# Designs tried in a protein design run: peptides against a protein of PDB entry 3ZOQ. Part 42

Target 1, 223 residues: chain A of PDB entry 3ZOQ
Amino acid sequence: QLLQDSWWNQLKEEFEKPYYQELREMLKREYAEQTIYPDSRDIFNALHYTSYDDVKVVILGQDPYHGPGQAQGLSFSVKPGVKQPPSLKNIFLELQQDIGCSIPNHGSLVSWAKQGVLLLNTVLTVRRGQANSHKGKGWERLTDRIIDVLSERERPVIFILWGRHAQMKKERIDTSKHFIIESTHPSPFSARNGFFGSRPFSRANAYLEKMGEAPIDWCIKDL

## One batch from the design tools (peptide; aimed at target 1 P86)

Design b2_p22_8_s1 (made by RFdiffusion4, then SolubleMPNN; from b2_p22_8, 7 letters changed)
Fold by OpenDDE base, seed 1:
Structure b2_p22_8_s1 (fold): chain B 223 residues (1-223), chain A 22 residues (1-22)
Amino acid sequence: as target 1 above (223 residues)
Amino acid sequence: KLREEYILAEDEGDDEKVEELL
């Protein structure tokens, strides 16, 4: 099966639907004819690192980084040895100001994922050098279903929604059960308009503590 | 728009093409 049991039980029906079969056939052509990111084995890494039941926090991204070696199937995250993209640098700056973490020498957010931070892009693939090239091809329907099944979960989730694209998903989230942290996007174009000083990390942990859950260790160690 | 354009400009280039999706 494509996913861990906890996710498979929630999503298995999606993979049999025509839209996903069409997406799959498109992706086969794309991967065959062009450079597509991430590696096909890494497409579902967000779901591999964080089980359905273990999700504490969701951080929504748009689509993967489209440069070589960057994307690892986790929103905002880059593989070790890859230069931190500007948005990620700003995330770490806010992390430092919020809770005092040092800026790591790498951009991998795998340690967050392993603690229950679902690092989900709404679109899970991209062509090299062509941001949003796979927008509207079917991924959004699957990732909407991921949001839906999390929203339906009884155990509360914290959704961190940076920027308008992520905030458009708020309508799918039962705010009577789940917590939402919203700000402008960490992009250099928007970070100074509300992302900086938004303190999403301490706020997320405050909700977790209120729920009687272990907080996230947001601090990332150097490699 | 700005985010999309910004991501496009920063992340250009790599060679490996083909893998099948399960």
Scores: peptide ipSAE 0.027, ipTM 0.600, DockQ to the pose 0.130
OpenDDE base, seeds 2, 3, 4, 5: peptide ipSAE 0.021, 0.020, 0.026, 0.020; ipTM 0.587, 0.580, 0.578, 0.592; seed 3 fails the geometry check

Design b2_p22_8_s2 (made by RFdiffusion4, then SolubleMPNN; from b2_p22_8, 9 letters changed)
Fold by OpenDDE base, seed 2:
Structure b2_p22_8_s2 (fold): chain B 223 residues (1-223), chain A 22 residues (1-22)
Amino acid sequence: as target 1 above (223 residues)
Amino acid sequence: SLLEKYIAAEDEGNDEEVEKLL
């Protein structure tokens, strides 16, 4: 996939590295032999919707949803018409309690992405029905580089780190320049332990306003 | 539970496992 120029300039060296070539060859085999999500054209949707320069907020996920028609290359997001997964439902519950948004009739977070919310999974592909099946295959090295180049950016970024997996990336973030919002994961297993009431949306907007940036309109319109 | 802590520690984002356990 051709990345936007802003991301290409930041990541072009990664694509020439052996690990990425190996990942690419692995993915070619996987997509040929297995059902892989998201669609191969959607793998980099997070980077397509949100340019390097336009990133205001990063929300880290683990890997894509592994059910039919769910994943669209954005962390936590599902295609319109897909039932909202439990974690996403909890995200919308917190959104409602935090800033009063209505719960949307769909699970697409594309409107956030278009406003500068980088919805990045650490692993960008998955086998159907096999969570974390592409863990340790090279994606983490690329996505670590994405975090690194954002951390190196002079213009501040807000990192929303839900749960331990995302929080492990904190060491890569220059907290002298960037802001971190941490809580437990929105998963039903952890949401009551700190995600609910964490108010990540209002807190992110408060940081944006402090930086003189336009806040995110987190409210999602019904389709 | 210990199981919830384990699952939350390893796969906090695995919604399908959550749906199977709920």
Scores: peptide ipSAE 0.059, ipTM 0.729, DockQ to the pose 0.169
OpenDDE base, seeds 1, 3, 4, 5: peptide ipSAE 0.050, 0.051, 0.051, 0.039; ipTM 0.717, 0.715, 0.721, 0.715

Design b2_p22_8_s3 (made by RFdiffusion4, then SolubleMPNN; from b2_p22_8, 7 letters changed)
Fold by OpenDDE base, seed 2:
Structure b2_p22_8_s3 (fold): chain B 223 residues (1-223), chain A 22 residues (1-22)
Amino acid sequence: as target 1 above (223 residues)
Amino acid sequence: DLLEQYIAAEDAGDDEKVEELL
């Protein structure tokens, strides 16, 4: 896929590396032989909606939703008309308790992405019905590079790291420049162990304000 | 690892996988 110039400048070298070529060939086979999510045109939606320079906040996910019509290339986000997954419901519950936003009637986080919230999964594709089926195929190396180039950026970034998988990326983040908000994962399994009450949205905005940047309007309008 | 698999299954609404991981 063609990336925005700002991301292309940061990632162009990765696309020439053997691992990415192998990943690309794997994906060609997978999309031809299997049902893969998201749609191939949506794989890089996180980078399409949020340029390298416009990134204010990063929210890391694991891999895309693997059900029909769910994944739209943004972590935790689902296409309009799709039932909100449990983790996303809990995200909205925390959003409501944190800053008073209403629960939206859809699960699309595109409005966050457009404001500079990079909704990045560490793995960007998945087979239908097979969570983590594309783990270890090369995506992690690319997405690690995305984290790295953001960490190297002089302008500070806020990383929201929910759960252990996301928190493993902390070692790649220069905490002398960037801010990290950590809690348990929003999943019903873990949300009561620290996610609820963690107030990531107000905390992120507090950091943005401290940096002299416009806060994120986290409230999502109904469709 | 198991937690992340559980989360992925739960979020996707894969009840069968959730049950498998419990």
Scores: peptide ipSAE 0.189, ipTM 0.797, DockQ to the pose 0.365
OpenDDE base, seeds 1, 3, 4, 5: peptide ipSAE 0.158, 0.134, 0.057, 0.186; ipTM 0.782, 0.768, 0.705, 0.793; seeds 1, 3 fail the geometry check

Design b2_p22_8_s4 (made by RFdiffusion4, then SolubleMPNN; from b2_p22_8, 11 letters changed)
Fold by OpenDDE base, seed 2:
Structure b2_p22_8_s4 (fold): chain B 223 residues (1-223), chain A 22 residues (1-22)
Amino acid sequence: as target 1 above (223 residues)
Amino acid sequence: DAVARYIAAEDAGDDEEVARLL
C-alpha cells in the first residue's frame, strides 16, 4: 500500500475514485514528459512523516516549490542545502520572536513533521518553474478529504491557516472540536500585515498543553 | 492577488518576479 496504515484506513476509498485515477494518469504523463516536483517518492512525505493519529498541528500550504531541489513533500519546507525562500525566512523570524528559537542554517521542517506537524500542501505536485500548474487536477479533492478526516477525528487538531487560500478551508473544520490559528501569510507581501506578531508557535503549544499533550519543539537544530 | 503571485514567485525561486512584487 502507498500509505501507512493509519492514513490508508482514512484515505483508501479516495484512491479508488475516478478523480484520483485521472490525477494518477495525469501525473504519470507529467513525470514522464516534464520535470515535476517533488520527486515522485516524496509526494506523500507529509503523510509519511506524520501518521493520522499523530497529527497535532496542521500547517497548510498551496503547492510545492517549483525550483530544482527545493520541494521535499512538506509545505514551506526545503531540502537541506537549499536557500531558504522568503516566506520560510519570515516563518523563522516569527519563530525567533515568538519563542526564542535560533534561525537554523537550513530550511528543512522534517523535525516538525516527526513531532506531529502535518505540513500539507493543498496541491502536492508542480511543474518546474510553473507555480500552480497542477491546480485543479484532483489534488485539492484528496487534500480536502485529509482535512475532513482530521476534522472528524475525536482527538483535537490545531490548524494553522496562513493567508486567504488556507483560510478557505475553515468551512471544513469542526471548530467545536478543533482549534484554528489564523493570520496573514508569511510572504513578504503580507507578513507585516498580521503574520509577524501572530505567535502561532506559542499559541499552538498553549492549545496542546491545555489538551494535555506534549508541546511541539519548534526549534530546529543546525545540520 | 499580489500575495499569491509572490508565493508563486518565491516557490519558483524567481528572484526577479519576487523583486518586482516587493
Scores: peptide ipSAE 0.132, ipTM 0.767, DockQ to the pose 0.463; fails the geometry check
OpenDDE base, seeds 1, 3, 4, 5: peptide ipSAE 0.043, 0.115, 0.086, 0.071; ipTM 0.699, 0.745, 0.718, 0.725; seeds 1, 3, 4, 5 fail the geometry check

## One batch from the design tools (peptide; aimed at target 1 Q70 A131)

Design b2_p23_1 (made by RFdiffusion4)
Pose (drawn by RFdiffusion4):
Structure b2_p23_1 (pose): chain A 223 residues (1-223), chain P 23 residues (1-23)
Amino acid sequence: as target 1 above (223 residues)
Amino acid sequence: SLSDHVDSLQDHVTALDDYAAAF
């Protein structure tokens, strides 16, 4: 068993399939022969921090950061102590305008994960310095199933879909129950074309309050 | 064809920026 019970009960059949076994064998070799991020122990951190039952909001990313000391097994977050990349800086600028939070001295979003924000990348590993190098190796098949089981959940889930790739997942989400907040990506190329001013954080909290759920405290505290 | 090329360039610059933030 690789995940806590709430998730294992939804996903165990996927881990038994040939595609996962092939992916696992490729990763055993690649972690031994070269530099792969995130650290192997951190691959499933989004699901470890945020159980299936506790998921309030999902922020979909693509692949992990590909530089040393960055990826934590979470979308958009970085380990404390490393520079914040441009897109993450833009996420904090929008958070400041929307909620009023000060800009933190680190980029770790673990606080969000502990409050029910599932920081799910669609691809869970990458070779150092080589963006999208683990594309098509089997992770998409698993993360599509993660989205499927969240879409099947009775209690509604708020999905935040930034950019074109994340918005492609709308087809897998049952919008008769679940909420979608979507905009352009926070990358500097697209942040001033809809992401800025979109107010995703207060909008997510409004959906939660309508359902009688506690809102997320989005502000990140300095370390 | 040109639009795909511009998108590829922008992705590449984003990947460089992300990697540079590791240092």

Design b2_p23_1_s1 (made by RFdiffusion4, then SolubleMPNN; from b2_p23_1, 16 letters changed)
Fold by OpenDDE base, seed 3:
Structure b2_p23_1_s1 (fold): chain B 223 residues (1-223), chain A 23 residues (1-23)
Amino acid sequence: as target 1 above (223 residues)
Amino acid sequence: SEEERRRKELAEQQAQAEYAAAF
């Protein structure tokens, strides 16, 4: 199976649908003819690190980083040894101001993923140097289904929605069961307009505590 | 050489495409 059992049980029907078969055929051509990120083996890393049942928090991104060696299949995250992108730097600045964490010497958010933070992009692939090049090719339908099955889950989830693109997914979330944290995007162009001072990390943990769940250790250790 | 570089890039692309075919 492509996915672990918990996600496979939720998503297996999607993989048999025509839209996904068309997406798959597109991806075969793209990976054969172009440099595509992330590595094809890393496309579903968000689902690999965080099982369906273990999801506590969701952080939505748009599409992967399109530079060499950056994307690792997790929203906002970069592989160790890669320079932190501007948005990620701002995420760590807010983390420091919110809960006092030091800024890590790397940009890998795998430690969050392993604790139940689903780092999901709405589009899971991109061409090198071409942001949004795989927009509207079928990924959004699959990732909408991921949001839907999480919304349908009885155990509550916290959704962190930075910027308008992520916030458009709010209509798919049952806010009678689940919690939403919204602000402007961490991008340098928008961070000063509401992201800084939004305190998403402490707010997420406050919801987890109210639910009787263990909080996330958001602090990232140096490598 | 440039030809060797292109050949390696093609081989890597083919390997990734083969994996994508297994989805």
Scores: peptide ipSAE 0.325, ipTM 0.849, DockQ to the pose 0.023
OpenDDE base, seeds 1, 2, 4, 5: peptide ipSAE 0.282, 0.266, 0.311, 0.265; ipTM 0.825, 0.822, 0.835, 0.818

Design b2_p23_1_s2 (made by RFdiffusion4, then SolubleMPNN; from b2_p23_1, 17 letters changed)
Fold by OpenDDE base, seed 1:
Structure b2_p23_1_s2 (fold): chain B 223 residues (1-223), chain A 23 residues (1-23)
Amino acid sequence: as target 1 above (223 residues)
Amino acid sequence: AEEEAERERQRKELAEAEYAAAY
């Protein structure tokens, strides 16, 4: 599926760079020889659902879920019918406590993506059962460029940075223009240390309203 | 402008087709 023109204009130069060509050749071998997630057609789903100009909020993830049928090219999101991972369950618990949304019967965040929530992983592929297996293979350079071009945008963006890995990207964000919401990661190992009660959803909407933008409907309907 | 836009569409389609064909 073709990247939206708005993203193509921002990223076209990256695709011609040697690092991205090497990444593609690596991925070609990986997809041929191993089970890689997400499906190759779903790798850029974050950019497909949310155009460059339509980005209101960014939620950074690390890498895709490495289990069968889980990853769908959106950070923290799982395909319908897939059991909600622990971090995603905690995201929905915080969503309920923050703004009163019910816990959905699925884990798809596509409704957020369609409203301008860029659900970006820093690494866009993973080997089955091998978390971070594609770390340091070139994705981080592309996704850093995605952060950079959003940081350069005049229209403000809200960055939600859960945990240290996402927070390391703060150096790339012009905090004079853009808003940052930071907390510990929603993982069960860290959520009680500041993620719970961080109220990222209401805080994001408060910034959007202050900017004269429509808030995100964070509540996810059952399927 | 139209010729440049057409060349850009062709480059985009090729890049995506090569990507889609590689997987």
Scores: peptide ipSAE 0.035, ipTM 0.540, DockQ to the pose 0.016
OpenDDE base, seeds 2, 3, 4, 5: peptide ipSAE 0.020, 0.046, 0.027, 0.028; ipTM 0.416, 0.654, 0.438, 0.446; seed 3 fails the geometry check

Design b2_p23_1_s3 (made by RFdiffusion4, then SolubleMPNN; from b2_p23_1, 19 letters changed)
Fold by OpenDDE base, seed 5:
Structure b2_p23_1_s3 (fold): chain B 223 residues (1-223), chain A 23 residues (1-23)
Amino acid sequence: as target 1 above (223 residues)
Amino acid sequence: AEEEEEEKRREAELAEAEIAAAY
């Protein structure tokens, strides 16, 4: 699928590299032979909703949800009508506690993406029922490049890094230009160890305001 | 990573169970 010009200009060289061609050929086979998530049209939704220039905030995830109908190409986000996964539910609980937003009746974060929140997984596809099944297949190299080109951007970005996996990307981020918000992961297994009370939403907006940028409307309307 | 993987596994299992129960 054709990326927006802003991302294409940043990533075009990656798409010509052998690793990406190999990844693409792998994905063609995977989508033909198995049930892969998200839908192939949704793989790059994070880049479709949020242009390179419009990125204000990055939220890193690991890989897509691997259940039927869940993944929509955005980290932590699920399609409308899908039950909110525990991590997402905890994200909304923190959102409510942080800035007073109501808990939405759906799990779609598209409204964030449209405002400049890049909801990026480090791995962009997964086999049904097989978490991390596409780990180490080339996605990480592309998504590392996405982080790199954002880090190289003069206009500052806010990186929200929940948990160790996301925090491993901190070394790629120029902290002289960019702001990092770190906490434990929103997972039920880790949320009480620092995610709850971390107030990433208000902190992000405070930084945006300091930069003279419009804050994110983090509150999600019911559908 | 392992905790997130286990969570995603459980989430998928729950989602499949809910889909199966709805139909």
Scores: peptide ipSAE 0.034, ipTM 0.621, DockQ to the pose 0.141
OpenDDE base, seeds 1, 2, 3, 4: peptide ipSAE 0.016, 0.017, 0.032, 0.016; ipTM 0.421, 0.414, 0.668, 0.414; seeds 3, 4 fail the geometry check

Design b2_p23_1_s4 (made by RFdiffusion4, then SolubleMPNN; from b2_p23_1, 19 letters changed; failed a check: too like the target's own chain)
Amino acid sequence: AKEKEELERLKKEEAEAEYAAGY

Design b2_p23_2 (made by RFdiffusion4)
Pose (drawn by RFdiffusion4):
Parts: structure tokens; sequence; C-alpha cells
Structure b2_p23_2 (pose): chain A 223 residues (1-223), chain P 23 residues (1-23)
């Protein structure tokens, strides 16, 4: 068993399939022969921090950060102590305009994960310095199933889909129950074309309040 | 310092690749 019960009960059948076993064998070799991010112990951190039952909001990313000391097994977040990349700086600028939070002295979003924000990348590993290097190796098949089981959940889930790749997942989400907040990506190329001013954080909290759920405290505290 | 420099270089490379894709 690789995950806590709430998730294992939804996903155990996927981990038994040939594609996962092939992916696992490839990763055992690659972690031993080269530099793979995030650290192997951290691959499933988004699901460890945010159980299936506790998921309130999902923020979909693509692949992990590919530099040293960055990826934590969470979308968009970085380990404390490393420089915040441009897209993450833009997420904090939008958070400041929307909610009013000060800009933090680190980029870790673990606080969000502990409050029910699933920071799910669609690809869970990457070779150092080589973006998208683990594309098509089997992670998409698993993360599509993670999206499927969340879409099947009775209690509604709020999906935040930034950019074109994340928005492609709308087809897998049952919008008769679930909420979608979508905009352009926070990358500097596209942040001033819709992401800025989109107010995703307060909008997510409004959906939660309508359902009688506690809102997320989005502000990140300095370390 | 070496890791910080490597991260800055990767950000520049990614930015340049993205710029070429938009052209």
Amino acid sequence: as target 1 above (223 residues)
Amino acid sequence: SEDEEENEELEEKDWLEKKKELE
C-alpha cells in the first residue's frame, strides 16, 4: 500500500496494472543512475497531505520543477529557502490583489495542502534540467484516474485550471456537481491576459461557503 | 550559490524555448 486509506480505496487497482509496474521499474533505474525530481519519497506528497475525503480545491499543474531544491511533490510550490520562480511570484501577486495577503519570504504552499488544496501535477517526476522529460511514461494515465475518482466523488470539488493543458482536463470532470475556475496561465507570457484579476482564491472560498464548508486561509506566513 | 545559478539558467532556457514556440 503506497497511499493512505481514502486514496488507496479509490486507486489500488491502478497500482496493480502493467503500466504502473513499468513506470516503477523505469524510476528505480533512473533514481539510481541520474538525478530525478522530486526526491523519491516525495512523489505522492500531494495525496499524503490532502486525503481524498479532505479535498476541497484542486490546483492542477503539469510536471515538477526540474532544478535542485525546488520540487516537493506538489504543483507550483517550492521548498522553503529557494528562489520563487516567475509563475509562482505571479500567483502570490494575484493572491495579494484578491485576498490581500502579503508576499511571503518563501514559496512553500504546504499550508494550502493541509487545508484541503490538492496540489496535483499531471506528471509526477522529471529529469534534472530537462523539462517534460518524463512525459508519456505512465504518470498521465494515473493522474487522469485521480481526476476521475475526484469527479466521481459525491461531495463537490472546486477545480482551478490555469492554462491550456489544465483546461484540457475539463472533459474528465462532471460539471453537474463540481465547480470550475479557469483562466490563462500565471506564466509571465500569459498572466496579464486573464490570470491577473481572475480572483480565483476568493471565488473558491465563495463556492465553499455556499456549501457550508470552511474557507481556505490562503495567506502564507513567513518562515 | 551553484544551485541558485543553475536554477536561474534553467529559467532562462525555459523562457527562450517558450518564446520560440510562440513565434

Design b2_p23_2_s1 (made by RFdiffusion4, then SolubleMPNN; from b2_p23_2, 12 letters changed)
Fold by OpenDDE base, seed 1:
Parts: C-alpha cells; sequence; structure tokens
Structure b2_p23_2_s1 (fold): chain B 223 residues (1-223), chain A 23 residues (1-23)
C-alpha cells in the first residue's frame, strides 16, 4: 500500500528530522534482531487506509498488540482469524448496546478505516511479548504531529479518547472546531467505570450528521 | 499542475522507500 499524498504533504518534514532518523535506525536494528509487530509493511496502515482529507473520526490507541499475528497497524484492530482481545470485545459490546450492531466473528476494523476512521496508535511498533517496549523512541513525536495537523485542519474532526493516555492528547486539539468524545478505556479494568454506556458510535454519527457529512457504518460484517 | 503531480508521486515514492528500508 502506498501512503496517501495528502499525508506525505503534512508529514514530509518530520521524516527528515533527526529524531525520526534515529527512530528509523533503531527500527532497522529491532526488526533485524528481534520479533517486532506489526509487520514492517503494516506500520503505517492507519495512514494508508485513511487519507488526511478523508479523516472523519480519530480513535487513539497506545501501542500495537504484542502477540503473534495480532497487530495490523490499526489501533485496537486484529487480523482476521485472531482471537479478539478483551478491550476489543468490550468495544463490540458497547457497539451492540449503542447502535444495535451484532458482534462480528473477527476483530478487523479495516471497514472503519476505509470510511474515514483513523485508527492511530501513539506508538506504532512493539517487541514480541513486551508491551510499550518502543515507548519514548520517537513515535510519539510523529503521532503528536499527526494530531497537530488534524487539529489545524479547517474541516472538523471527531476525536474519540478512551482512557487517560489518549486524553492527555486533548491539549493538542482545538476544541473550538473539533469534537471530543471521552470515556474510560475499554479495558476490562476500566470499562465498567464509564466506557460502557458512553455511546461513542452514535455520538460520533450525530456530530457527523450535524456537520452535513455521511455517518460511519460502524457495524462489521462477518467474514 | 503536471509538475506538482509528478512531485507528489516522487514524494510518495520517497515515503515508500522509508518503509522498504525498515524491512
Amino acid sequence: as target 1 above (223 residues)
Amino acid sequence: AADEAENEELEKKEFEEILEKLK
């Protein structure tokens, strides 16, 4: 998949900066010496599926799943055939309660991405079995820039911020023109404290309709 | 317009090259 030209125009300056070059060299070593997720060709899948101009909704995650075959470069999403992680199961439970969608037999959120839902992790790679192993290595600076350029966009965006980590990005978002949906994280440890019943999907669509945009079809078909 | 389109394609290619170098 080729990066959309619209993202390149927004991010090209970042790729020339020293921090990104250092990150790149680190990643080369990591992929050569360790098992890293996702596959290197899938790192930027969120940007591949959703162009800068097509972004309607942003869902922020922390870092990729660190198990074999799970991560596919999209926040909370897993490849078809992979067991749904607990947080993703809770997302689908809320989806069912919010707008009546059935729980899919897979965990791929690619259909959301193709409709303009940017499924962005703040850190885009991880070592096998080592959560947050690539935290503080440069990804956060790039993904902060992604948030910044979206915040600067004239056409409004909806940001869905689940949990404290994602909510820390609120300071980078111009709330005078962008809409924010906040709740606790879908994790089993926090979902009952505000995620369930938060109805992020219907709220996002209500805002899209108010803006005169087509709503997201959040319902995911079985494979 | 043609030069801008060609430049965009070149920039896109550079980005893909960055990704390829991670493999």
Scores: peptide ipSAE 0.035, ipTM 0.532, DockQ to the pose 0.015
OpenDDE base, seeds 2, 3, 4, 5: peptide ipSAE 0.030, 0.031, 0.035, 0.016; ipTM 0.510, 0.519, 0.519, 0.498; seeds 2, 4 fail the geometry check

Design b2_p23_2_s2 (made by RFdiffusion4, then SolubleMPNN; from b2_p23_2, 12 letters changed)
Fold by OpenDDE base, seed 4:
Structure b2_p23_2_s2 (fold): chain B 223 residues (1-223), chain A 23 residues (1-23)
Amino acid sequence: as target 1 above (223 residues)
Amino acid sequence: SAAEAENEKLLEEEEKKRKEELE
């Protein structure tokens, strides 16, 4: 896939490395032999919607939803017309309690991405019905580099890290320049242990305002 | 739909399996 110039300048060296070439060959076989999500054209949607320079907030996910028609290349987001997964429902519940947004009638977070919220999974593909099936195949090295180049950026970034998996990336973030918002994961199995009431949306906007930047309009309109 | 409900249940089960990692 063709990346925006701002991301290409940051990642071009990675695409020339053997690990990425091996990853591409693996993906070529996987997409040919079985059902892989998201659509191959949507793998880098997070980078397509949010340029390197426009990143204000990062929300890290693990890997894509593995059910039919769900994943659209953005962490936690689902295509319009798809039933909202439990974690996403809890995200919207916290959004409502935090800043008063209505619950949208769809699960697409594209409006966040267009405002500078990088919705990045650490692994960008998955086999149908098999969570983490593409773990350890090379994606983590690329997405680690994405975190690294954002950490190296002079303009501050806000990292929202839900759950232990995302929080493991904290060691790659220069906390002298960047801000971190941490809580338990929005999953029904962990949300009541800290995610609910964490108010990540208002806190993120508070940091943006302190930096003299426009806040994110987190409220999502119905389609 | 029934398919969407099945997908939601599958996701919940996978999240349950990864509970320790999610917390």
Scores: peptide ipSAE 0.114, ipTM 0.779, DockQ to the pose 0.421
OpenDDE base, seeds 1, 2, 3, 5: peptide ipSAE 0.095, 0.073, 0.068, 0.099; ipTM 0.767, 0.732, 0.749, 0.771; seed 2 fails the geometry check

Design b2_p23_2_s3 (made by RFdiffusion4, then SolubleMPNN; from b2_p23_2, 12 letters changed)
Fold by OpenDDE base, seed 1:
Structure b2_p23_2_s3 (fold): chain B 223 residues (1-223), chain A 23 residues (1-23)
Amino acid sequence: as target 1 above (223 residues)
Amino acid sequence: MEEEEENRRLEEEEERRRLEELE
């Protein structure tokens, strides 16, 4: 899949590496023989909506939603018309408490992506009904490289790391240059242990303003 | 080895949570 120039310049070498070729061949088989999410055209939506140069904020997820019609290639995001998953509902609850946004009638985070919020999963595909089924198949190496090239960027980035899985990527981030916002995961199992009240949205905007950048309009309009 | 085991447990927990969230 072709990427826009800014990401292509950063990642083109990865696509020529054996691990990615093996991943690609695996994915070809998977998409042919299994039901895989997201749609193959949507795998790199995070990079399509948010160019390398336009990244202001990164929100890391694990892997795509594995239900029909849910995943749209953006972490935590679901296509319009899809019921909001529990973690996403909690994200919107925190958003409301943090900065007063209303709860949207859909779960699409495309508006964030278009403003420079890179909604990146560490694994970019999944089998239907089988969470983490594509773990350890090569995606992590590519997405680690995405984190690396952002960490190497001179212009600072804000990384929002919810939960332990995302926080494990902190070692790849130059914290002398980039900002980290950490809390427990928005999952119902962990949200009350630190996610609620963490105010990641206002904190991110505070950093952006300090950097002289336009803040993110986190409020999502109804469709 | 301990770190790897901890990471494995964390991953298994996250997988379990993810499954439970979508059920």
Scores: peptide ipSAE 0.031, ipTM 0.683, DockQ to the pose 0.042
OpenDDE base, seeds 2, 3, 4, 5: peptide ipSAE 0.029, 0.030, 0.034, 0.032; ipTM 0.664, 0.682, 0.699, 0.689; seeds 4, 5 fail the geometry check

Design b2_p23_2_s4 (made by RFdiffusion4, then SolubleMPNN; from b2_p23_2, 12 letters changed)
Fold by OpenDDE base, seed 5:
Structure b2_p23_2_s4 (fold): chain B 223 residues (1-223), chain A 23 residues (1-23)
Amino acid sequence: as target 1 above (223 residues)
Amino acid sequence: DADEKENAELEEKERKEILEKLK
């Protein structure tokens, strides 16, 4: 897939490394022999919608949804017409309580991505019905590099880290330059233990304003 | 390691629920 020039400049060395070539060959086999999500054209949607220079906020997920028609290459996001997953519903509930946004009639977060919210999963593909089936195949090395090059960037970034998996990436983030918003995961199994009431959206915008940047319009219009 | 395992279990439970709703 063709990346934006800003990301290509940051990641081109990774694509030449053996681990990525092996990952690519694995993916070719998987897409040919299995049902893999997202569509191969959508794998890098997070980088397509949000250039390296335009990143304001990062929201980390683990890996794509593994059900039909769900994953669209953005963490927590689902294609229009797809029922909102439980975690996403809770994200919208917190959004409503935090800043008063209406609950949208769809689950697409593309509007966030277009404003500089990098919706990055640590693993970018999954086999149908098999969560984490592509864990440990090379994606984590690439996505760690994405976090690293953002951490090295002079212009500050806000990292929203929901749950322990995302929070494990904190060690890669230069907290002298960048801001971190942490809470429990939006999953129904953890949301009541700290995600609800964490107000990540207003807090992110407060940091953006402090940096002299335009805030994110987190409210999502109906389709 | 313990944290990773706990998160994986939570996400797996959620993913199972998603899959059941899609069937």
Scores: peptide ipSAE 0.032, ipTM 0.678, DockQ to the pose 0.051
OpenDDE base, seeds 1, 2, 3, 4: peptide ipSAE 0.030, 0.029, 0.032, 0.030; ipTM 0.679, 0.644, 0.666, 0.666; seeds 2, 3 fail the geometry check

